# Ledger of designs, part 22: peptides against a protein of PDB entry 3PBP

Target 1, 203 residues: chain A of PDB entry 3PBP
Amino acid sequence: LNEKDLNLILNKSLVMYESLDSTTDVIVKRNVIKQLQFVSKLHENWNSRFGKVDIQKEYRLAKVQGPFTINPFPGELYDYTATNIATILIDNGQNEIVCVSFDDGSLILLFKDLEMSMSWDVDNYVYNNSLVLIERVKLQREIKSLITLPEQLGKLYVISDNIIQQVNFMSWASTLSKCINESDLNPLAGLKFESKLEDIATI
Target 2, 203 residues: chain A of PDB entry 3PBP as posed
Amino acid sequence: LNEKDLNLILNKSLVMYESLDSTTDVIVKRNVIKQLQFVSKLHENWNSRFGKVDIQKEYRLAKVQGPFTINPFPGELYDYTATNIATILIDNGQNEIVCVSFDDGSLILLFKDLEMSMSWDVDNYVYNNSLVLIERVKLQREIKSLITLPEQLGKLYVISDNIIQQVNFMSWASTLSKSINESDLNPLAGLKFESKLEDIATI

## One batch from the design tools (peptide; made by RFdiffusion4, then SolubleMPNN)

Design b2_p30_4_s3
Fold by OpenDDE base, seed 2:
Structure b2_p30_4_s3 (fold): chain B 203 residues (1-203), chain A 30 residues (1-30)
Amino acid sequence: as target 1 above (203 residues)
Amino acid sequence: SAKEEQKKQIEKVKKQLETKKKIGEFFLSR
């Protein structure tokens, strides 16, 4: 975490706060407010010299939010179990793709269309937990692990018993990144969401 | 000013979040 990242998180938290209205659930309001308070304190106490923040103990106990919902969930995967998850950066602005593997050898590439907050007080807090299906990649292999490498944007390495494969989705992720950064969806029209699968090594 | 810049950044983030939401809707419409 650097100052720029902290500023981004603060701004996101502010936007989330501003999105609250009279119809918003009380638990959601409380959670968003607590997150904003925490991030604001972090920002206030940021020591740029050391890249450190004095964090009160109470705020250190924030939990990750509960399970995601995937929309649409591929019907073929209902009988299968998720085996691995990875998050892959697509730019230097913290835009990312989520990948989930299944025991049938499928990969799903997912987009976080909503900003998800941490859980601050409520166990099993669930809000804005949606992930949107971009692409399904069928490997027909037992997936042992998913690896993402720093500085390799839009690339996922899939390790199976006998092979390492690279999934490269920069063909569409670069456009997606541009759309987000420029706040323009026009480039998505006609875009093919087809990742490149390549064998990297046999093991 | 720093305050004006912060406001600008907030608006940018707001636009990006709205864009992400619309992107989600785009994917769901397929």
Scores: peptide ipSAE 0.599, ipTM 0.933, DockQ to the pose 0.904
Fold by OpenDDE base, seed 3:
Structure b2_p30_4_s3 (fold): chain B 203 residues (1-203), chain A 30 residues (1-30)
Amino acid sequence: as target 1 above (203 residues)
Amino acid sequence: SAKEEQKKQIEKVKKQLETKKKIGEFFLSR
């Protein structure tokens, strides 16, 4: 975590806080406020040469949200079980794609369209937990693991029996990144969301 | 000023979050 990352987290938390209104659920309000308080303290301590706030104790109270909803969920996958999950960076601006594998050998590439906060007070806190389907890649193999390399943007390595395959989605992810960063959706029109699959090694 | 820069960054983040929401809607409309 660097100063830039901390500032981004703070700004996201502030935006989430500012989005709260009289119609927002009390549990959501409380959770967003707690996150903002935590991040604000962290930011203050970062800027203050002397702020010994025991950030470690407060962070231990935060949990990752779950479960996620996938929309649309492919009908063909209703009878199959998710086996692996990975997050792949597509730029240096913290834009990411989520990948989930299934026991039929399918990969789904998913977009986080809403900002998810940590869970602070409520067990099974669920808010802004949607993931949107971008692409389904059918490998038709038993997927053992998913590997990502931080230095390799928009690339996912899939390990199956006796083979390592690379899924490269930078063909569309570079455009998606640009759309987010420039706040312009026009380049998405007519874009093909088709990843490239390549065999890297046999095991 | 530092406050002005912070305000600018907040507005940028707001725009990005709104864009992400619209991207989600785009994918759901297919």
Scores: peptide ipSAE 0.598, ipTM 0.933, DockQ to the pose 0.907
Fold by OpenDDE base, seed 1:
Structure b2_p30_4_s3 (fold): chain B 203 residues (1-203), chain A 30 residues (1-30)
Amino acid sequence: as target 1 above (203 residues)
Amino acid sequence: SAKEEQKKQIEKVKKQLETKKKIGEFFLSR
């Protein structure tokens, strides 16, 4: 977490706050307001010298939002269990892909199309909790762990029993990053969302 | 000014969030 990240979180929280209207659910309003208050306080208390923030006790009650939904959820995975989760940066602007592995050896690559807030008051707070399916990669092996390297954008390392594989999705993620940063969806037309799988090492 | 810059950044973030929403819609439409 750095000053740039805090500014981004603050600005996101401000945008969410400004989007509130008379039709917004009261619980959502309260949650967004509390998040803005927290982030504002966090920003005010940011010590750039030490990279630390004093968090008041009142805000320590915030929880990660409840369960996420994946849309569409691959029907073949209904009977399988998620085993690992990773977040992979695709640029230096905090754009990211979420990856979830399953016990059938599948990976799903997911996009966060909506901004999620923390839960502040209500247990099982659910709002903007959807993730959108980009791609399913079938590895057909037991996935032990997912590893990301911060210096390697759009790359995921998958560790199984006998092999380390790299999933490289920069073929499409670079375009996705550009679309977000430039606010232009035109480059997505005709783009293939197919990741490259490469064997890195046998173990 | 710092306030003007903040306003500019807010508008940028707003635009990016709207773009992300549209990207989500794109993925859901296929």
Scores: peptide ipSAE 0.598, ipTM 0.933, DockQ to the pose 0.896
Fold by OpenDDE base, seed 4:
Structure b2_p30_4_s3 (fold): chain B 203 residues (1-203), chain A 30 residues (1-30)
Amino acid sequence: as target 1 above (203 residues)
Amino acid sequence: SAKEEQKKQIEKVKKQLETKKKIGEFFLSR
């Protein structure tokens, strides 16, 4: 975490707070407010170089939000179990793709179209938990683990059996990143969301 | 000023979040 990342998290939390209105659920309001308070304190303490201990205590009160929904969920995967999850950076602006693997050897690449907060003092908190399906990549092998390297944008390493494979989705992720950063969806028209799979090494 | 810069950054984030929502809608329309 650096100052730029912290500022982005703070600004996102502020935007979420500003989106609250009279129609917003009370639990959602409470959760968004608590997150904003935490991030604000984190930002203040980051600048002052004081209060690291208090930050850690407050962070322990936060939980990962409840289950995600995947839309559309591939019908062929209903009978299979998710095995791994990874987040892959696609640019230096903190845009990310989420990848989930299944025990049939499938990878799904997912887009987080809504901002999701941590859960604060609420069990089973669920809000903006949707992920959107971009692509399904079928591997004819058991997936053991997913590895990402922060310096390698739009690349996922898949460990299966005795082989390491690279999934490279920069062919479309570079355009997606541009669309987000420029707030223009026009470049998505006609874009093929097809990742490249390459064998890297035998284990 | 620092306040003006923060305001600009907030507006940028708002715009990006709106764009992400529209991208989600794009994917769902396929």
Scores: peptide ipSAE 0.596, ipTM 0.932, DockQ to the pose 0.894

Design b2_p30_4_s4
Fold by OpenDDE base, seed 3:
Structure b2_p30_4_s4 (fold): chain B 203 residues (1-203), chain A 30 residues (1-30)
Amino acid sequence: as target 1 above (203 residues)
Amino acid sequence: EKEEEEKKKIEEVKKKLETKKKIGEFFLSR
């Protein structure tokens, strides 16, 4: 975590706080407020030469939020089990795609459309846990692992028993990144969300 | 001056989050 990352987290937490209204659930309000308080303290301490705030104590009270919801979930995958998960950066501005593999040899590429917060006081807190389906890629292989390289934007390496394959989605992810950064959705109209699969090595 | 810069950064983040939400809606509409 660097100063820029901390500032981004603070600004996101502020925006989440400002989005609270009379219709927001009381549990959500309390959770967002606690997160903002925590991040604000972290920011104050980072700027203050002296602030060893016991980050450890407050962090111990925070839990990872509950499971993500994938929408739409492909009906064909209901009988299969998720095997691996990876996060792939698509630009230098921290935009990312989530990938999940299944035991049928399928990959799903997912977009995180909502900002997630940590859970503080409530067990099984679930809010803004949305993942939206972009593309399904069928490899028809047993997937052992998913690998990403930080220097390679929009690329996922899939390891199976006898082969390493690259999934390259920069054909659409570059446009998606532009849409996010420019706040313009027009370029998404008519865009094909089709990734390129390439064999890299036989193992 | 610093306060104005901070306000601008917050508004930029807000705009980005709203854009992401709309992108999600786009994908769900397919």
Scores: peptide ipSAE 0.614, ipTM 0.916, DockQ to the pose 0.893
Fold by OpenDDE base, seed 5:
Structure b2_p30_4_s4 (fold): chain B 203 residues (1-203), chain A 30 residues (1-30)
Amino acid sequence: as target 1 above (203 residues)
Amino acid sequence: EKEEEEKKKIEEVKKKLETKKKIGEFFLSR
């Protein structure tokens, strides 16, 4: 999404909101209001994100550290190209999930199991670009952009040509965060790594 | 006191790193 596209979505959402009257179904009203609130929030955050800093973290991961190794890499994705990358916070303790989109409309959610040490000392440069596959989400759409909101833990917004979708993985990411912070893996046993996909807005 | 706090922080970081590594191994074992 460019700023123009986001503005268009915002305007559409405003028009829909303004079309609400006393005869409008309560469910429709709630949906339109939620959509408008979401798009407005996206717009506010989008304008703030064009600040150099947040793009830099995701961009630093891609450019500064060389190629990532994803294990296991889904065999079905070997023929496809990565299109977008995003980092999603899962807690306030800097635990995060990496998401990569592909041109087949797949999302992969990845765990950084090894800390990327930027050793500036040439002799001890350990390229630790390990990413481990958590989940694959198949959207079957052309993914234009991935958006995250810092105040929305474990949520990824996927923008395609006609829709904004939310991927919510807090169902498992909260447990994962706890496991990291408490140094206890027991809660991961039997945990389903299934994210929730929700349509947020039509473009 | 400051040195002990620093040592404690380092050990916490090490523990977190080891935990992350084990989590990675967990995901790879699936």
Scores: peptide ipSAE 0.608, ipTM 0.907, DockQ to the pose 0.275
Fold by OpenDDE base, seed 1:
Formats: structure tokens, sequence, C-alpha cells
Structure b2_p30_4_s4 (fold): chain B 203 residues (1-203), chain A 30 residues (1-30)
């Protein structure tokens, strides 16, 4: 975590707080307020020793939100189980794609279209847990692990029993990144969301 | 000046979040 990242988290938390209205669920309100309080304290005490200690205690009380919702969920995958998850950066501006693998050898590439918060005092807190389907890639093999390299944008390495494969989605992810950063969706029209699969090594 | 810069940064974040929401809607419309 650096100052830039902290400022972004603070600003996101502020925006989320400002979005609260009379129609917002009480549990959501409470969770958003707690997150804003935590992040604000973190920001104020970033350079203080005492602030760091208090932040660690509060962070231990927070949980990762779940479960996610995937839309549309491919009907063929209802009979299969998710095996791995990875997050892949598509630019230097913290835009990312989520990938989930299944035991049928499928990969789904997912977009986080809503800002997700941590869960604080509510078990199984669910809000803005949306993941939207971009692409399904069928490998038809057992997937052991998913590997990402920080210096390699829009690339996912898939390890199976005998092969390492690269999934490269920069053909569309570069355009997606541009759309996010420039706030213009026009370039998405007619874009093919087809990743390139390449064998990298036999193992 | 600092307050204006902070307001500008918040508005940029709002714009980005709204764009991401619209992108989600785009994918769901297919």
Amino acid sequence: as target 1 above (203 residues)
Amino acid sequence: EKEEEEKKKIEEVKKKLETKKKIGEFFLSR
C-alpha cells in the first residue's frame, strides 16, 4: 500500500458514503460508515506509529465480502465446481479482470462492475458483489493452478499436469482499460472478446 | 487550491465508478 493507493481507497469510500440515501439498507449503511471511518483513520495516521497499530487491530476485525454473483452464469457450468481464482491487472491504473477456473477445464473472465467493500460486523455481508461474464475459455484439461506476473498485463498462466498455457486477453482488455480511464464506452461496440491461448512450456 | 484538487479527485473517482457500472450493463446486454 502506497500513498496513491490509500488516497484512491479513501476517495472510493467517500463516494460510497455519499451514495447512501433513505432507501439504502441499514446493514449497508452501517458497513459503509465503518469502512469510511477505518480508511479515514488510516489516512490520518499513515505516518504515525500509533495509527498503524490501531489500523492493524481494526483490519483484523474486517472480513472479505462474499459470495460473489456471476452474471450471466454459463448453464453448462452448473454441474461443475470452481477450482481456482486469479486477479489480472490490465493497466497501471488498477483496472483488473477476475478469472475463475472450473473442474471441467473452463476459465471464465469476469469484470467487477461495482465497488465492493469489506465486511465488518455482519457475517456473510453481501453488497456490490457483482461479477459480469466477459468470456469463457475452454481448455478441456485439469487446471492445477493459475499464475499471474505483475509485469505482464492481461496475461494469465494456466498450469495443468503436463503443460503451461498462456491466456492473453490484451486484444480486448487494452480497449476496456481505455474505456474505463476515459469514461467512453464507444470503443466497446463491435469489439470481439476473444483471448489468445498459447502453449508456453511442457512440464 | 488543495480543497479544489481533492474535490476534482473525488469527481474523477465518481466518473470512473459510473463508467464501470455502464460497462457491466453493456456486458449483460449481450
Scores: peptide ipSAE 0.613, ipTM 0.917, DockQ to the pose 0.902
Fold by OpenDDE base, seed 4:
Structure b2_p30_4_s4 (fold): chain B 203 residues (1-203), chain A 30 residues (1-30)
Amino acid sequence: as target 1 above (203 residues)
Amino acid sequence: EKEEEEKKKIEEVKKKLETKKKIGEFFLSR
């Protein structure tokens, strides 16, 4: 975590706080407020040695939010179990794609369209946990692990049995990144969301 | 001056979050 990342988290937390209204659930309000308070303290104490210790204690009280919702969820995958998850950067501006693997050998590429907060004091907290389906890639292999390299944008390495495969989705992810950064969705019209699969090595 | 810069950054974040929401809606409409 660097100062730039912290500032972004703070600004996101502020936007989430400002989005609260009379119709917002009380549990959501409480959770968003706690997150903003934590991030604000973190920001204020960023350069303070003493502040870091107190912040670490408060961070230990936070939990990862509950399960994600995938929409639309492919009907064929209801009978299968998710095996791995990875996050892949698509640009240098913190835009990312989420990938989930299943025991049928499928990969799903997902877009996080809503900002998610951590869970603070509620067990199984679920809010803004939306993941939207972009693409399904069928490998028809047992997926052992997913690997990402921070220097390789829009690339996912899939390890299965004796083969390493690369999934490259920069063909559409570059356009998606541009749409996010420029706040213009027009380039998405007619875009094909088809990733390239290549064999890299045999193990 | 610092407050104006902070306000500008917040507005940029708001715009980005709204764009992401619209992108989600795009993917769901297809």
Scores: peptide ipSAE 0.596, ipTM 0.919, DockQ to the pose 0.888

Design b2_p30_6_s3
Fold by OpenDDE base, seed 4:
Structure b2_p30_6_s3 (fold): chain B 203 residues (1-203), chain A 30 residues (1-30)
Amino acid sequence: as target 1 above (203 residues)
Amino acid sequence: SMKEEIEKVKKQLETKKQIGKFLIERALAK
């Protein structure tokens, strides 16, 4: 984490805090407050006490942890089991796509439309667990592993029995990133959410 | 300023929510 990332986390935490009201669940309130306190402390001590602290370890920003809800959940996958999960960066900020694989060989690409807070006191705490379906990619292979490379934006590597395949979704993710960063939905009109699949290597 | 940065984040978060709604509607229309 750099200073820019920390500032963003702080600002997100502040926004979440400001969204709290009398109707908010007590557990949610407590969790959001603790997160804000933690991040604020980190920010204040960034150049001194926490300058060498691995903030990523504490904040776990890079990993989506369940349980979560997929909207809409593909009916065809109802009887199948999720096998792997990965998070792929789509820009130099914090915009990301979540990918889940299933035992039928399907990949679903998902968008986090709501911000989640870190779990603090409550076991299995989940708030804003919404993941929105973007695309389903049918590989028709047993998926063993999902790999991402931080330097390769919008690319997911899928490891099967005898092949490594690359899923490249920058064709639409670049537009999505632009929409978020500019706060403009207009570029989404007519956008095709179709990823490219390519064989990379045999195993 | 910090205020401007916060407002920017708020705007982005709202945009994400709207994107989510867009995507859901798109998926249901198929």
Scores: peptide ipSAE 0.637, ipTM 0.939, DockQ to the pose 0.916
Fold by OpenDDE base, seed 2:
Structure b2_p30_6_s3 (fold): chain B 203 residues (1-203), chain A 30 residues (1-30)
Amino acid sequence: as target 1 above (203 residues)
Amino acid sequence: SMKEEIEKVKKQLETKKQIGKFLIERALAK
């Protein structure tokens, strides 16, 4: 975590806070407020360079949110089971793609279109758990593991029993990143969302 | 300024939301 990342988290938290209104669920409101408070405090401490950041108890109790909803969910995968999940960075600004594998050998690449918050002091808290389907990649093999390397943007490594394959989606993810960073949707028009699959190694 | 950065983030988040809609529409059109 660096200053830039912290600022981004703070700003996102602020935006989430500002999105709250009188119709917002009390639990949601509480969670968003707590996150903002924590991040704000963290930011203040970071700027003051006290060397030690006092982490709130709520943070220690924070949980990863889930489950996610996938829209649209591929009908073909309805009866299959998810086996692995991975998050792949597509730029240095923390934009990312989520990948889920299934026991039929399929990979789905997903876009997080809504900002999520961590769960604060609430069990099973779910808010903005939306994931949007980008692409389905069909592998005719059993997927054992998904690996991503932070220095390799837009690349996912799929490990099967006998092979390691690379899924490279920078062909479209770079455009997606640009759209987000520039707040311009125009480049999406006509964009082909097809990843490149390559065999990397036999094992 | 911080205000400008916040506005930028707001725009980005809105963009993400719109991208989501775009992708959904695309998926439904196939």
Scores: peptide ipSAE 0.634, ipTM 0.940, DockQ to the pose 0.908
Fold by OpenDDE base, seed 1:
Structure b2_p30_6_s3 (fold): chain B 203 residues (1-203), chain A 30 residues (1-30)
Amino acid sequence: as target 1 above (203 residues)
Amino acid sequence: SMKEEIEKVKKQLETKKQIGKFLIERALAK
């Protein structure tokens, strides 16, 4: 975690807090407030050379949110089990794509369209838990693992029993990144979300 | 400024939401 990342998290938390109104669910309000409080303390500690902010206690009270949903979920995958998950950076601004593999050999590439927070003092907290389907890549082989390299944006390496393949989705991810960073949806018009699959090595 | 940065983040988050809607509509149209 660097200062830039922390600032982004703080700003996101602030935006979420500011979005709260009288119509917001009480549980959501509480969770967002707790999130902001924690991040604020963390930020304060980060900026202070002499600060002794104990964030451990508060962090222990936080839980990973779940479950998540995929929208839409490919119907043909209902009978299959997710096997691996990976997060792939598409730019230097923390925009990322989530990839989930299934035991039928499929990969789904997913977009996080909503900001997610940790769960605070609430069991089974679920809010903004939807991931949006971008693309399904059918490999039709057993996927053993998913590997990403930080220096290689928009690339996912898929390891199967006998082959390593690269999934490159920068053809569309670069545009997606631009849209997000510039707050402009126009470049999405006519964009094809088709990743390139290449064999890297036989094993 | 901090204010400008927050506004930028707000815009980005809204954009992401809109992208999500776009993608959902696209996926459902297939």
Scores: peptide ipSAE 0.611, ipTM 0.942, DockQ to the pose 0.917
Fold by OpenDDE base, seed 5:
Order: C-alpha cells, then sequence, then structure tokens
Structure b2_p30_6_s3 (fold): chain B 203 residues (1-203), chain A 30 residues (1-30)
C-alpha cells in the first residue's frame, strides 16, 4: 500500500461511516465503526510497517471473501461448481474486476457495484456482497489456477493442464474505469464487453 | 480538501451503483 491507497481506504471507510443511519443494522454499524477506527489509526501511523502489512491483509480479504451474490447468475452455470476466484485491478484507483472460474471451463467477469467492508467481530461477516455479471468467457477446459500480475492492469492469466492463456479486458475496463473515476455513465453507451483471449504458453 | 475527497468518493460509489444497475439491465435484456 502506498499513501494514495491508504487515503482511498480511509475515504471509503469514512463514506461508509457517514452512510450509517437509524435503519442500519447494529452489526453493520459496529463493523463499519471498527473499520474506520482501524484505518484511522493506520493513517495516523502511516509509516508503520506493521500497520501497512495488516491493512493490506484485511483489505485483500474483504475483496475476495464470500459468499457473494451474483446478479444475474448465468442459468447455464447452475449445475456447475465455482473453482477459482481472482481480483484484477483495472486502474491505479483500485477499481477492480472479480473473476470466477467454473468446472465447465467458464470464466465470469464480475463488477462490484457496492462497497464491501472488512470483517471484524462477526465470523464470516458479509456486507454489500453484490457482484454483477459483465461477461462470460468459455474456455472449455479444466481451469486449475487464476493468476494476476499487479503491474498488468486488466489482465488475467488462466492456467490449465497444458496451456496458459491471457484474458485481456482492458478494451472495456478502461472505459469502465473512466466512468467510475469521472462519475460519468455516458461512455457506457454502446460499450461492448468482450475480452480478448490469447494463448501465452504451452506447459 | 478532505471534504472534497469524501464527496468525490461518494460520487464514485453512486456511479458504481448505477453501473451495476446498467449491467443488470443489460444482462436481463439478452
Amino acid sequence: as target 1 above (203 residues)
Amino acid sequence: SMKEEIEKVKKQLETKKQIGKFLIERALAK
């Protein structure tokens, strides 16, 4: 984490805190407050190496820990089992795409339309676990692993028994990133959500 | 300012919600 990342986490935590009202569940309130307290403390001690490691761990867990609600869930996948999950950054503002693989060889690319919070007091606490379907990519092979490289935005590497393939979705993710960062939905009109698939290596 | 940054984040979060709605509607239209 750099200062920018920490500031973003802090700001998100503040926004979540401000969103609390009389109708908010007590468990949610408690969790959001604890998150804000923790992040605020880290911000004050931003140079603490230990603090940086801790927030990174918790932040990563918040991004990938389930369960999630996928909307809409592809009917074709009802009888199949999810095998892997990965998160791929699409910009330096920590906007990301979630990818889930299934045992039929499908990948689904998902958008987090709601802000999730870290879990604190409640085991397996989930808040705003919404994931929205963007694209389904059919590889028709057994997917063993999903790999991302931090320096490669909008790229996912899929490992099967005999091949490494790259899924590149920057063709639409760049526009999505722009929409988010500029708070402008206009560029979404006519956007095609079609990723590029490329063979990288035989293994 | 911090206030401005917070407002920016609020706008971004709202935008994400709207994007989600857009994507859901898109998916249902197929």
Scores: peptide ipSAE 0.636, ipTM 0.940, DockQ to the pose 0.909

